# Peptides against a protein of PDB entry 3V4L: the designs that were tried, part 53

Target 1, 386 residues: chain A of PDB entry 3V4L
Amino acid sequence: GQPLAKDKVALLIGNMSYWEHPKLKAPLVDVYELTNLLRQLDFKVVSLLDLTEYEMCNAVDEFLLLLDKGVYGLLYYAGHGYENFGNSFMVPVDAPNPYRSENCLCVQNILKLMQEKETGLNVFLLDMCRKRNDYDDTIPILDALKVTANIVFGYATCQGAEAFEIQHSGLANGIFMKFLKDRLLEDKKITVLLDEVAEDMGKCHLTKGRQALEIRSSLSEKRALTDPVQGAPCSAEALVRNLQWAKAHELPESMCLKFQCGVHIQLGFAAEFSNVMIIYTSIVHKPPEIIMCDAYVTDFPLDLDIDPKHANKGTPEETGSYLVSKDLPKHCLYTRLSSLQKLKEHLIFTVCLSYQYSGLEDTVEEKQEVNVGKPLIAKLDMHRGL

## One batch from the design tools (peptide; aimed at target 1 A78)

Design b2_p20_3 (made by RFdiffusion4)
Pose (drawn by RFdiffusion4):
Structure b2_p20_3 (pose): chain A 386 residues (1-386), chain P 20 residues (1-20)
Amino acid sequence: as target 1 above (386 residues)
Amino acid sequence: AEEEELLEEGAELVSREASL
């Protein structure tokens, strides 16, 4: 009568800043939006931006680790894609020009690994182009799929076609997400809902005849993204899964820093994506003997490759964050730490204090080191092992 | 109508195709 979910897990990857290929803009916004919608449907969500081939493989491994028998698994990719010989490929940011299947992730490979884990539902939302990579000589000769009647595909465009994004100077949106976001929360069967999305997508003027939604499904059960999760987890296997999930969305505690000169610096942290964290520095207290002082953050782990133009900015928007000043506490210095999947080490940076005493010209520098451990996805140790 | 107004405002429709 009523279909049930053991758990609902989602992996969302949004690639924008390609090294050898045109950079995209809407993936960041679309990924942010799909996480919020999927969380309202009670999903364990992993949101990641600008992953290399190696990094993309690890995100799939962490996602597969969160899937067991009866778990609804969902994969959303927004970025560059190509389709050769019946296989869909997601292109990582590190991809060379020209690129081949070896440089890319085959979705069919990911699907087989999910079937090996006895998942109740396999939903794929591929928000990418589907044309031939004429330079791809290799045909993967992949093994046949087990007939499981739970595979669902939400291709943003058809084979040989292109998926489009509206790059309006401001926010920038994807076409598939414009029509998906208004309908995703419906209690319809996943296939029916995706078809209703395909109708509204045809009413699109910007993309008519260039992009159409393609649905491929084997699903023989009235399963939906709104189906409920098996109430009390109470199983030992169910507990290990909730810990593995909580292990990736840990944020450092908002600490207060005391300086030898009697100055207090409040250090705040904000989550944007599992891969993205925002630090802010507020000068909470200073003694009367000091009037002039500015707190600045430096000496980040080189693995993260933090550009200076994204750090120590008056507002969060100036760092490139999707989060706005109404979401983040007012008046601090905001700094954006994207690329946490690059952190093998522990997070250590210096909160540097440049200050001046009453009646003196000289400028005094007081540097204090801060170790915040492995924030968010860095805690998963994706680089672990030999 | 709203999509035509976006084009007048200078919005660009961009493919997610990789250039080779």

Design b2_p20_3_s1 (made by RFdiffusion4, then SolubleMPNN; from b2_p20_3, 7 letters changed)
Fold by OpenDDE base, seed 1:
Structure b2_p20_3_s1 (fold): chain B 386 residues (1-386), chain A 20 residues (1-20)
Amino acid sequence: as target 1 above (386 residues)
Amino acid sequence: DEEERLLEEGAEVVSTAADV
């Protein structure tokens, strides 16, 4: 019979906005495209951008809580990385220069923890450089891995080689994701699918001699990403997993705010990633005596590090939101909250209505505080380890 | 081909290596 997954869970991390290292662009699009494809494959996807070491550790811990016997686990990482002695290290955005193993997440340690969950399949897709870090002389003493025969590594590049992105028209895609996305929905054994992706990369003149996919697998069974999820959640653990995932993707409800001047605004919310939300405001009713009015959002929690210069934009693209802009309503003011994992408290902010009456030169302001609770990933309390 | 189009449109292939 076709193999069944008890469930399918994916953690996707894209690190771009490094503090002490070159900024990347590809992880934005690559995480988004992969999220949409894995959702079509019935994966529960958590997608996170720009994580610190602490935030990455917590994201992995929360991902491991979603894993159980016969669950398919997929970890994708796009960002800076290195490989020392066959150990792969994912570099957080707050990593020092030079970084060391103590500043980074070891993929083989995550694999060990995934093996303890008795997972049905473990897939690692590592879209990072595999150069040696000569500043890290640490040899991790890894315990012997269990013989689970269910592990697949797709490395975007060869050992000791660099990974590359293709920059075009202000966007970038990783070379690996460019070819992976075209085959990811195919009903093939995951190692066969990745081998076909490697062949496609090898035919492209842009990538030929620069980057080649490496596949490392112990997978003894014919398992595919297309393998159906076992029907209705039969266990308490499966219900908890479904609830935990649903919490991480729950948006605030759209609100209609009424001001004393008689202006009504619509406040709406959209998810770009599990830790990235767009807030949008629109004027839905204006009294005829009011000639001009705008509804700004302000007074965000300091933990979110929101620059007011990037808030309240006339387009989603001006906020840095290029991916979900087509699904957003038009004629709004847009604000992108990119660090929801930092939110310790409820998301409380102010809606400021600025308006002008006909025949008065003076601008009037009215303010209303809004509490939307903990949106998206902020419901998981990723901070509980402090 | 998509590749020829990318080259004609001035697509750049950039390393994601950290300068460490």
Scores: peptide ipSAE 0.397, ipTM 0.884, DockQ to the pose 0.759
OpenDDE base, seeds 2, 3, 4, 5: peptide ipSAE 0.336, 0.378, 0.366, 0.378; ipTM 0.858, 0.873, 0.869, 0.875

Design b2_p20_3_s2 (made by RFdiffusion4, then SolubleMPNN; from b2_p20_3, 7 letters changed)
Fold by OpenDDE base, seed 1:
Structure b2_p20_3_s2 (fold): chain B 386 residues (1-386), chain A 20 residues (1-20)
Amino acid sequence: as target 1 above (386 residues)
Amino acid sequence: MEEEKLLEEGAEIVSTAADV
């Protein structure tokens, strides 16, 4: 019979906004495109941008809690990375220059932990450079991996080589994701699918001799990303997994705020990633005596590091939100909350209405505090280890 | 076709290597 997955879970990490290293662009689009494709494949996807070492560790730990016997686990990483002695290291955004193994996440350590969960399939898609880090002299003593015959690595590049992104019109895609996305929905054994992606990369004149996919696999079974999820969650663990995933994707409900002047504001929320939310405000009712009014959001928790200069924009794109802008209401003010993983408390902020009456030169302000609880990934309390 | 168009439109291929 066709193999069945008990469930399918993916963690996608895209690191771009490095503190001490060159900033990347491709991980934004690549994580978003891969998220949408994996959702069509019935994966439970957690998508995270710009994680620190601590936040990456917590994201991996929460991902491992979603894994169980016969579950398909997929880890995708796009960012800086290196490979020493056949060990792959994912570089967090807060990594020092130079970074070392103690500042980075070892993929083979994550694999060991995934093997302890008795997963049905372990897929690693590593869209990072595989150059040696000569500043890291550490040889990780890895325990012998169990012979599970269910492991697939797709490395975006060859050992000792660089990965590349294609920058065009202000957007970028990784070379790996450019070819992977065209085949990812195919009902093929995952190693066959990746081999076809490698052939496509090898035929492309832009990538030929620059970047080549490496596949490393012990996969003995004909498992595909298209493999159906086993029917209704019959176990308490499957119910918990579904609830944890649902919590990580729960948006605040849209609110209608009423001001004393008679202006009504709609406050809405949209998810770009599991840790990135767009807040939007719109004027839904204005008394005729009010000639102008705007609804600003302000007084965000300091943990979110929201620059007011980037808040309350007339377009989603001016906030840095290029991906979800088509699905957002028009004629709003938009604010992008990145780093929701940093939120320790409830998301409390102020809605400030600035308005002007006909025949008065002075602007009037009214304010309302809004508490939306913990949105998206902030519900998982990734900080519980501090 | 898509490659030629990307090159004609001035697409740049940039390494994701960190300068370490």
Scores: peptide ipSAE 0.353, ipTM 0.841, DockQ to the pose 0.798
OpenDDE base, seeds 2, 3, 4, 5: peptide ipSAE 0.337, 0.344, 0.336, 0.342; ipTM 0.833, 0.835, 0.833, 0.837

Design b2_p20_3_s3 (made by RFdiffusion4, then SolubleMPNN; from b2_p20_3, 8 letters changed)
Fold by OpenDDE base, seed 1:
Structure b2_p20_3_s3 (fold): chain B 386 residues (1-386), chain A 20 residues (1-20)
Amino acid sequence: as target 1 above (386 residues)
Amino acid sequence: DEEEELLKKGAKIVSMAADL
C-alpha cells in the first residue's frame, strides 16, 4: 500500500538580518513559498525568521516535541552556514565574527534527537554554504546514529562549496528554492524529486560550476512528501501535537474600538510567519464634524524592538511586508511585528486616535490600551528555558 | 548584462587580526 505518515511537521528557519555578518534577502521568500507548498502537502508548518542561537535551540526543541513515531519531520534552513568534517552548522543571527560550533546549531545533533522520536521520515533541506570554517577545529563527538533508513538530506550545494542567492532588485528565491518549488508537489519518492531538482539546477548557467545540489540518503522506503496523513488523531500525543501547532498559529481576533469622539476603528491581525504578525487599523465610522482622523499603534513591549519609524505605514510594503500585502485590507495603517518569539508577556499596546474637528486647528488625541494575549509563536513560551 | 551579483550564504570569516 502507499506509505502513510502518522502526521507531517515542518520547521522552516530563514536567517537574514545578521548582526555581524552580511545580510541575506532570499530566506524571506524561500521560507514563505515553502510554507505555502508544505501546507498544501498537509504539513503542520512552523515558519520562523531571524532567530538568535537561543531562539533557534528553542524552536528545534519545540519542533522535536511535535515529532513522534511515524511522523514525517522536515527541517528547512536558509541562512549562513558551514560544514566541518561532515557536520553541518546553521548560523544564528546573533553569531559573532568569527563564529564557532558553540555559537551554531549542529544539524547532526538535531538528526540524533529526531531518530530518538522514531520518526517515519527525516528530511533536511539545507540552503547554506558548506565551506569549512578554519576558525573552528571542534569535532563534535557524535554518538553513532541509529540505522533508521529514513533520512534524506538535500544540500543546496556540494561538500566544501558555497551556496548563493542572486541579488535582484526585487523579491527573489535563493537558487535552491527556485528549482525545489517547481517540483515539491510532485507525487515522487523524495530522493527522486530531489534528483530531478538537481538536474534542473544543473541546467542553470548561473550556478554551473559554482553550486550543485547534493543528496545524501539512507531512505530504503518509497516515501514522498505527498504521502497521506493517517486519518483522525487517535492518540493523546497526536491531539497534543495538533493543539500545540494550532496554538502557535492562533491570531488575535479582530476588534472594533469605540472612541469618545464617536470614531470607530477596526483593529485586525494577519500572520506573515509564525513569528511575524501585521497589525492593521482602519476607520470604520467617523462623525461628520471630524475632518481628519488617523489611528496609530504605539507603546509596544520593549522586547519586540519595534522602531516607530517603521510602524503605522500607509502600505504593508513600507513595513517590509511584501508577501501577504495582497491578502490585507486596503486603506489601513500597517505595523509589522517581526520578533514575536521575543515576547515574554502578553502583547499589550496602545491605539492612539489623532483627529481634528471642523473649524479647529488643534489636533485631539484619544488612547485605548489593547491586550491581545500571546499571538502566534509567542504562545509556545520559547523563553521557558531560562 | 546586469552582472547578477551572487551573495554567498556563508559569511566571510574576518580574522580579528585584520581589523587591528
Scores: peptide ipSAE 0.277, ipTM 0.715, DockQ to the pose 0.083
OpenDDE base, seeds 2, 3, 4, 5: peptide ipSAE 0.092, 0.045, 0.268, 0.269; ipTM 0.603, 0.588, 0.705, 0.714

Design b2_p20_3_s4 (made by RFdiffusion4, then SolubleMPNN; from b2_p20_3 with A1M E8K R16F E17A S19D)
Fold by OpenDDE base, seed 1:
Structure b2_p20_3_s4 (fold): chain B 386 residues (1-386), chain A 20 residues (1-20)
Amino acid sequence: as target 1 above (386 residues)
Amino acid sequence: MEEEELLKEGAELVSFAADL
């Protein structure tokens, strides 16, 4: 019969905003596009941008908690990386220069932990460079991997080679994602799908002799990303997994705020990623005696590192939100919260209404505090280990 | 977009390599 997945879970990490290394652009679009495709494949997707070492470890730990016997696990990473002695290292945004294995996440260690979960399929998609790091002479003593015959690695590039992005019109896409996205929905064995992606990449004149897909697999069964999820969750573990995923994707409810002046504001929320939320405000009612009014959000928790200069923009794009802008209401002020994984407490902020009466030169302000609890990934309490 | 169109529009290839 057609193979069944007990469930499908994906963790997507895109690191771009490195502290001590060159900034990347492609991971933004690549994580977003892959998230949308994997959702169409009935994956439970956690999508995270710009993680520190600690945040990456916690994201992997939470991902591993979602894995169980017969679950399909997919890990995608886009960012800086290296390969020493056949071990792949994902570089966190806070990694020092030079970085070492102690500052990075070893993919083979994650694989070991995934094998302990008795997963139905383990897919790693690594959109990173595979050059040796000569500053890291550590040879990780990896314990012997179990013979599970369910492992697939798609490396964006060959051993010792670089991965590339194409920058166009201020956006970028990874070369790997450019070709992967066109085939990802195909009902094919995952290794066959990746072989076709490799052939498509091999026709690319831009990357000819610079980047080529490498596939490493022990997959003995005809497993596809299209394989149907086994029906209604019958196990307590499946219910817990569904609840945990749902918590990581729960948006605050839209609010209607009423000010003393008679102005009504709609406050809304949209998810761009599991750790990135857009707040938007709109004036839904204004008394005729008020000639001008704007609704600003301010007083965010310090842990979110929100620069007021980037808040309350007239367009989503001015916040750096290019991907979800079509799904957002128009004529709002927009604020992008890009680090929800740092939120230890409830998201409490101030809505400030600035307004002017007809015939008065002075602006008046009214403020309301809003508590929206822990939005999205902030519900997972990724900081519980400190 | 085809590669030839991207090149005509001034698309650039950027490496994911870190400067170590």
Scores: peptide ipSAE 0.401, ipTM 0.860, DockQ to the pose 0.789
OpenDDE base, seeds 2, 3, 4, 5: peptide ipSAE 0.366, 0.379, 0.360, 0.377; ipTM 0.842, 0.848, 0.838, 0.847

Design b2_p20_4 (made by RFdiffusion4)
Pose (drawn by RFdiffusion4):
Structure b2_p20_4 (pose): chain A 386 residues (1-386), chain P 20 residues (1-20)
Amino acid sequence: as target 1 above (386 residues)
Amino acid sequence: SHTTYLVSRDALNPSVEELP
């Protein structure tokens, strides 16, 4: 009568800043939006931006670790894609020009690994182009899929076609997400809902005849993204899964820093994506003997490759964050730490204090090191092992 | 001033259309 979910897990990857290929803009916004919608449907969500081939493989491994028998598994990719010989490929940021299947992730490979885990539902939302990579000589000769009647595909466009994004100077949105976001929360069967999305997508003027939604499904059960999760987890296997999930969304505690000169610096942290964290520095207290002082953040782990233009900015928007000044506490210096999947080490940076005493010209520098451990996805140790 | 483009996510030969 009523279909049930052991758990609902989602992996969302949004690639924008390609090294050898045109950079995209809407993936960040679309990924942010799909996480919020999927969380309302009670999903364990992993949100990641600008992953290399190696990094993309690890995100799949962490996602597969969160899937067991009866778990609804969902994969959303927004970025560059190509389709050769019946296989869909997601292109990582590190991809060379020209690129091949070896440089890319085959969705079919990911699907087989999910079937090996006995998942109740396999939903794929591929918000990518589907043309031939004429340079691709290799045909993967993949093994046949087990007939499981739970595979669902939400291709943003058809084979040989292109998926489009509206790059309006402001926010920038994807076409698939414009029509998906208004309908995702419905209690319809996943296939029915995706078809209703395909109708509204045809009413699109910007994309008519160039992009159409393609649905491929084997699903023989009235399963939906709104189906409920098996109430009390109470199983030992169910507990290990909730810990593995919580292990990735840990944020450092908002600490207060005391300086030898009697100045207090409040250090705050904000989550944007599992891969993205925002630090802010607020000068909470200073003694009367000091009037002039500015707190600045430096000496980040080189693995993260933090550009100076994204750090120590008056507002969060100036760092490139999707989060806005109404979401983040007012008046601090905001710094954006994207690319946490690059952190093998522990997070250590210096909160540097440049200040001046009453009646003196000289400028005094007081540097204090801060170790915040492995925030968010860095805690998963994606680089672990030999 | 603000500009708006419709841009494909094709990595090799993208289709770009400037909108009014």

Design b2_p20_4_s1 (made by RFdiffusion4, then SolubleMPNN; from b2_p20_4, 9 letters changed)
Fold by OpenDDE base, seed 1:
Structure b2_p20_4_s1 (fold): chain B 386 residues (1-386), chain A 20 residues (1-20)
Amino acid sequence: as target 1 above (386 residues)
Amino acid sequence: MEKTYLVSTDPINPTIIELP
């Protein structure tokens, strides 16, 4: 019979806004495209951008809590990385220059922890460089891995080689994702699918002799990403997993704010990623005596590090929201909250209405405080250890 | 025409290639 997954869970991490290293662009698009494809494959997807070491550790720990016997686990990483002595290291955005293994997440350590969960399938998709870091001579003493015969690594590049992105018009795609996305929905054994991706990438004239996909697998069974999820969650653990995932993807409800002047504001929310939310405001009613009015959002929690210069934009694209702009209402002011994992408390902010009456030169302001609780990933309390 | 680049994700010494 076709293998069944007890459930399917994916963690996607895209690091691009490094503090001490070159900024990347591809992880934004690649995480978004992969999220949409994995959702079509009935994966529960957590998608996170720009994580610190601590935030990456917590994201992995929360992902491991979603894993259980017979669950399919997929970890995707796009960002800076290196490989020393066959160990792959994912580089957090706060990594020092130079960085060492102590500043990074070892993928083989994550694999060990996934094997302890008795997962049905472990897939690692590593869209990072595999060059040696000569500043790190640390040889991790890894415990012997269990022989689970359910592991697949897809490396975007060969050992000691670079992974590349195509940068054009401010957008970028990783070379790996460019080919992976075209085949990811195919009902094939995951190693066969990745082999076909490797062949497609090998035909690319741009990357010939520079980047080639490497597959490392112990997968003895014919398992595919298309394998159906076993029916209704029968276990308490499956219910908890479903609730935890649902909490991490719960948006605040859209609300209508009424100001004393008689202006009505629609306040809405959209998810770009599990840690990235767009707030949008629109004027839904204006008294005729008011000639101009704008609704700004301000007074965000300091932990979110919101620059007011990037808030309240006339287009989603001006906030950096190129991917979800088609799904957003038009004629709003848009604000992008890109670091929801940093939110320790409820998201409380101010909606400020600035308006003018006909025949008065002075601008009038009214303010309302809004509490939307903990949106999206902020519900997982990724900071519980501080 | 906006130039297209192939850019390495290597943090130390990224290869950058201008595409035609």
Scores: peptide ipSAE 0.447, ipTM 0.918, DockQ to the pose 0.835
OpenDDE base, seeds 2, 3, 4, 5: peptide ipSAE 0.438, 0.443, 0.434, 0.437; ipTM 0.916, 0.916, 0.914, 0.916

Design b2_p20_4_s2 (made by RFdiffusion4, then SolubleMPNN; from b2_p20_4, 10 letters changed; failed a check: too like the target's own chain)
Amino acid sequence: MEETYLVSTDPINPTIIKLP

Design b2_p20_4_s3 (made by RFdiffusion4, then SolubleMPNN; from b2_p20_4, 10 letters changed; failed a check: too like the target's own chain)
Amino acid sequence: AEETYLVSTDPINPTIIKLP

Design b2_p20_4_s4 (made by RFdiffusion4, then SolubleMPNN; from b2_p20_4, 9 letters changed)
Fold by OpenDDE base, seed 1:
Structure b2_p20_4_s4 (fold): chain B 386 residues (1-386), chain A 20 residues (1-20)
Amino acid sequence: as target 1 above (386 residues)
Amino acid sequence: MEKTYLVSTDPDNPTIIELP
C-alpha cells in the first residue's frame, strides 16, 4: 500500500538581514514559494524570516514538539551556512564575524533530535553554501545516529561549493528553489524527485559548473511528500499539534474603528509569514464636512523595532511586501511587522486619525489604542526561557 | 533591459556574475 504520514510538519527558515554578514535576497521569495507548495501538499508549515541564534533554537524546539511517531518532518533553511567535517551549520542573523559552531545551529544535532521522535520521514533542504569555515576548528563529537532509514538531505550545492541567487528586477530566487518548485508537487519518491531536480540543474546553462544538487539519503521506503495524511487526529498529541499550528497562524480579526468626528476606519491584518504580518487601514466612512483624512498606525511595542519611516505606506510594495500585495485590499495604508517572534507582550498600538474640516486650516487628530493580543508566531511564546 | 545577476551566497566572497 502507499505509505501514510501520521501528519506532515515543515519548518522553513529564511535568513537575509544579517548584522555582520552580507545581506541575502532569495530567502524571502524561496520561503514564500516553498510555503505555498508545502501547504498544497497538506503540510503544516511554520515560515520564519530573519532569526537570531536564540530565536532559531526556539523555532527548532517548537518544531520538534510537533514531531511524533510516523510524522513527516521537513526542515528548509535558506541563508548563510558552512560545512565542517560533514557537519552543516546554519548561520543566524546575529552571528558574529567571524562566526563559529557555537554561534550556529548544527543540522546533524537537529537530525538526532528528530530521530528520537520516531518520525516517518526526515527531509532536510539546505539552501546554503557548503564551504569550510577556516575560523572554526571545532570538531563536533556527534553521538552515533540511529539507523532509521528515513533521512533525506537535499543540499543546494556540492560539498565545499557555493550556492547562488539569481537576481533580476530587484527580486531574487535561489538556484535550488528555481528548480525544486517545478517538481515539488510530483507524486514521486522524494529521492527520485530530488534526482530529477538535480538533472534539471545540471542541464541549465546558468548552473553548469557552478552549482549542483547533492542528495544524501538513507530512505529505504517509497515515501513521497504527496503521501496522504492519516485521517482525523485520533491522539491527544495530534490534537495538541493541530492546535499549536493553528495558534501560530491565527490572525487578529478585522475591526471597524469609529472616531468622534464620525470617520470609520477598517483595520485589517494579513500574514506574509508566520512572523511577518501586514496591518492595513482604510477609510470606510467619512462625513462630507471632512475634506481629507488619513489613518496611521503608531506606538508599536519597542521589541518589534518598527521604523516609522517604513510604516503607513500607500502600497504593500513600499513596505517590502511584494509577495502578498495581490491578496491585500487596495487603497489602504500598509505597515509590515517583520519580527513578531520578538513580541513578549500583547500587540498594542495606536490608530491615529489625522483630518481636516472644510474651511479650517488646522489638522485635527484623534487616537484609539488597539490591543490585538499575540498574533501568529507570537502565540508560541518563543521567549519563555529569558 | 534589466540585467540579471548570479550572486554567490558565500559571506567571505560574494561573487557577482552578470548574465547575458
Scores: peptide ipSAE 0.452, ipTM 0.920, DockQ to the pose 0.713
OpenDDE base, seeds 2, 3, 4, 5: peptide ipSAE 0.431, 0.442, 0.402, 0.436; ipTM 0.911, 0.916, 0.902, 0.915

Design b2_p20_5 (made by RFdiffusion4)
Pose (drawn by RFdiffusion4):
Order: structure tokens, then sequence, then C-alpha cells
Structure b2_p20_5 (pose): chain A 386 residues (1-386), chain P 20 residues (1-20)
């Protein structure tokens, strides 16, 4: 009568800043939006931006670890894609020009690994182009799929076609997400809902005859993304899964820093994606003997490769964050730490204080080191093992 | 994905057409 979900887990990857290929813009916005919608449908969501091949493989491994018998598994990819010999490929940021299947992730490979975990539902939303990579000589000769009647595909475009994004100077949106976001929360069967999305997508003027939604499904059960989760977890296996999920969305505590000169610096942290964190520095207290002072953040782990133009900015928007000044506490210095999947080490940076005393010209520098551990996805240890 | 680039005027025209 009523289909049930043991759990609902989602992996969303948005690649924009390609090294050898045109950079995209809408993936960041689309990924942010799909996480919020999927969380309203009570999904354990992993949101990640600008992953290399190696990094993309680890995200799939962490996602597979969160899937068991009866778990609804969903994969959303927005970035560069190509389709050769019946296989779909997601292109990582580190991809060379020209690139091959070896450089890329085959979705079919990910699907087989999910079937090995006995998942109740396998939903794939591929928001990518689907043309031939004429340079690809290798044909993977993949093993046949087990007939499981729970596989659902939401291709943003058809085979040999292109998926489009509107790059209006401001926000920038994807076409698939423009028509998906208004319909995703419906209690319809996943295949029916995706078809209703395909109708509204045909009413699109910007893309008519160039991009159409393609649905491929084996699903023989009235399963939906709104189906309920098996109430009380109470199983030992169910508990290990909730811990593994909470292990990736831990944020450092908003700490107060005391300086030898009697100055207080409030240090705040904000989550944007599992891969993205925002630090802010507010000068909370200073003694009367000091009037001039600015707090600045430096000495980040080189693995993160933090550009100076994204750090110590008056507002969060100036760092490239999707989060806006109404979401983040006012008046601090905001700094954006994207690329946490690159952190093998523990997070250590210096909160540097440049200040001046009453009646003196000289400028005094007081550096204080801060260790915030492994924030968010860095806690998963994706680089662990030999 | 392939980009569709629009100016402010082109985008306003597009939004108006979608409302029709």
Amino acid sequence: as target 1 above (386 residues)
Amino acid sequence: REPIKLTDEEYEEYEEKEKE
C-alpha cells in the first residue's frame, strides 16, 4: 500500500572552475537549491563543489558508505558531461584537454555499486551535456546490471544534445533546475513527477529544440522522494549510519580570542556546502590604551590554496559565497574557505592583530594561532589509508 | 552544460514573455 524508505541519502556534485575547459556558473546556485529542497524531503544530503577526479571518487565512496538495504540513493551532477557508447561521463575540474573516459567518472559504475548495497531506490539527476567525446578511444566493456526495478534517470538533455544554463550577471541558473525546483516537493511517483517536469520544460523558450528532459526508468513500485523514513531508527546498523552522516556536517564552535594586549576577537563559522565554510572576525572588546586595530586571517594550510582576494572581505558576497549579509552576522570580516576535501592536515591559521597605542606612530602585530580541527567533510578523512 | 548569456534587457524581455 505505502512504500517506505529505510533512509533517504543524496550526493550532489557541482563542478564550475575547470582547469582546461570553460568555466560554469550555475552549478553553485543549483547545488545550493537542490540541497535545501532535498533536506525538506528529509534527505541526508552531501553538497560538494569543484571536485577533481580523485576527489569525485572519494565522494562516491562516502555516499556508498551511507547506503544500505532499503535506502533511497540519489545522485545529482551539474557540470561537464559527455556520452559515449551508451555510457554517461561526468567530467572533473582537473580534466585535461583533450580528455578520455579514464579522466572521467562513469555513472554506470556508480549505479552498480549502489545495487551491491541493496538500495530501495536509485535516482540519477544528470544536469550535464550528452555529446560525443570524439577523442575518447576507450570503451569500458562494463558488466551487466542486476535487474532491480528501482533505477530512475533524470537526464537534463537527450543523447547527443546539450544542457543549458542562463548566465545572467547576477545569480546565474540552470535550465533543468528552473523547472525541477518548482515541482520537486510533490508527492508524485518519481517517474511521474519527472515527466510533469519534462512538460513544463518544453514550455521554455530559451531552450526549445536544443534541450529536452530524458527520463529512463525500470522502477516498478509507486516510490517517491516524499516516501517516509522507517520511524524509530533503533537498529545498531541504523545508528552507525546517522553518526557517519553527522561526522561530515560538524562546524567549529564560535570561539572568542583573548589577546595579550587586552583585545577580544570573536571568531564565527558558517556552512555553505559540505566542501565550503565561511569564517568571520569581529573585534568584540579593546582596552582604552588602544584605539586603532584591524584583525586579519592568514597562514592557511597550503593544501587549501586560499586566494587572498577571497579572504578578509567586508561582506560575504565579496568572497564569492552564495550566503548573503542577511544570513551572516553583520559588520565582521568574512573569509571563504572552499575546497575542504583538500585538507589532509588539521585546520590551523593565524588570526593576526595589527594595532596602535594612544600617542605613538609605530604599528604593533600580535599573531595568535587557531586550530579548528577538521571542519565539515574534512572530518570524513577522505585521504585516509595507504 | 552550455552557457546562455543574456544582457539586462534581453533577460527582462524573456521574463515578460514567460509571463504571457

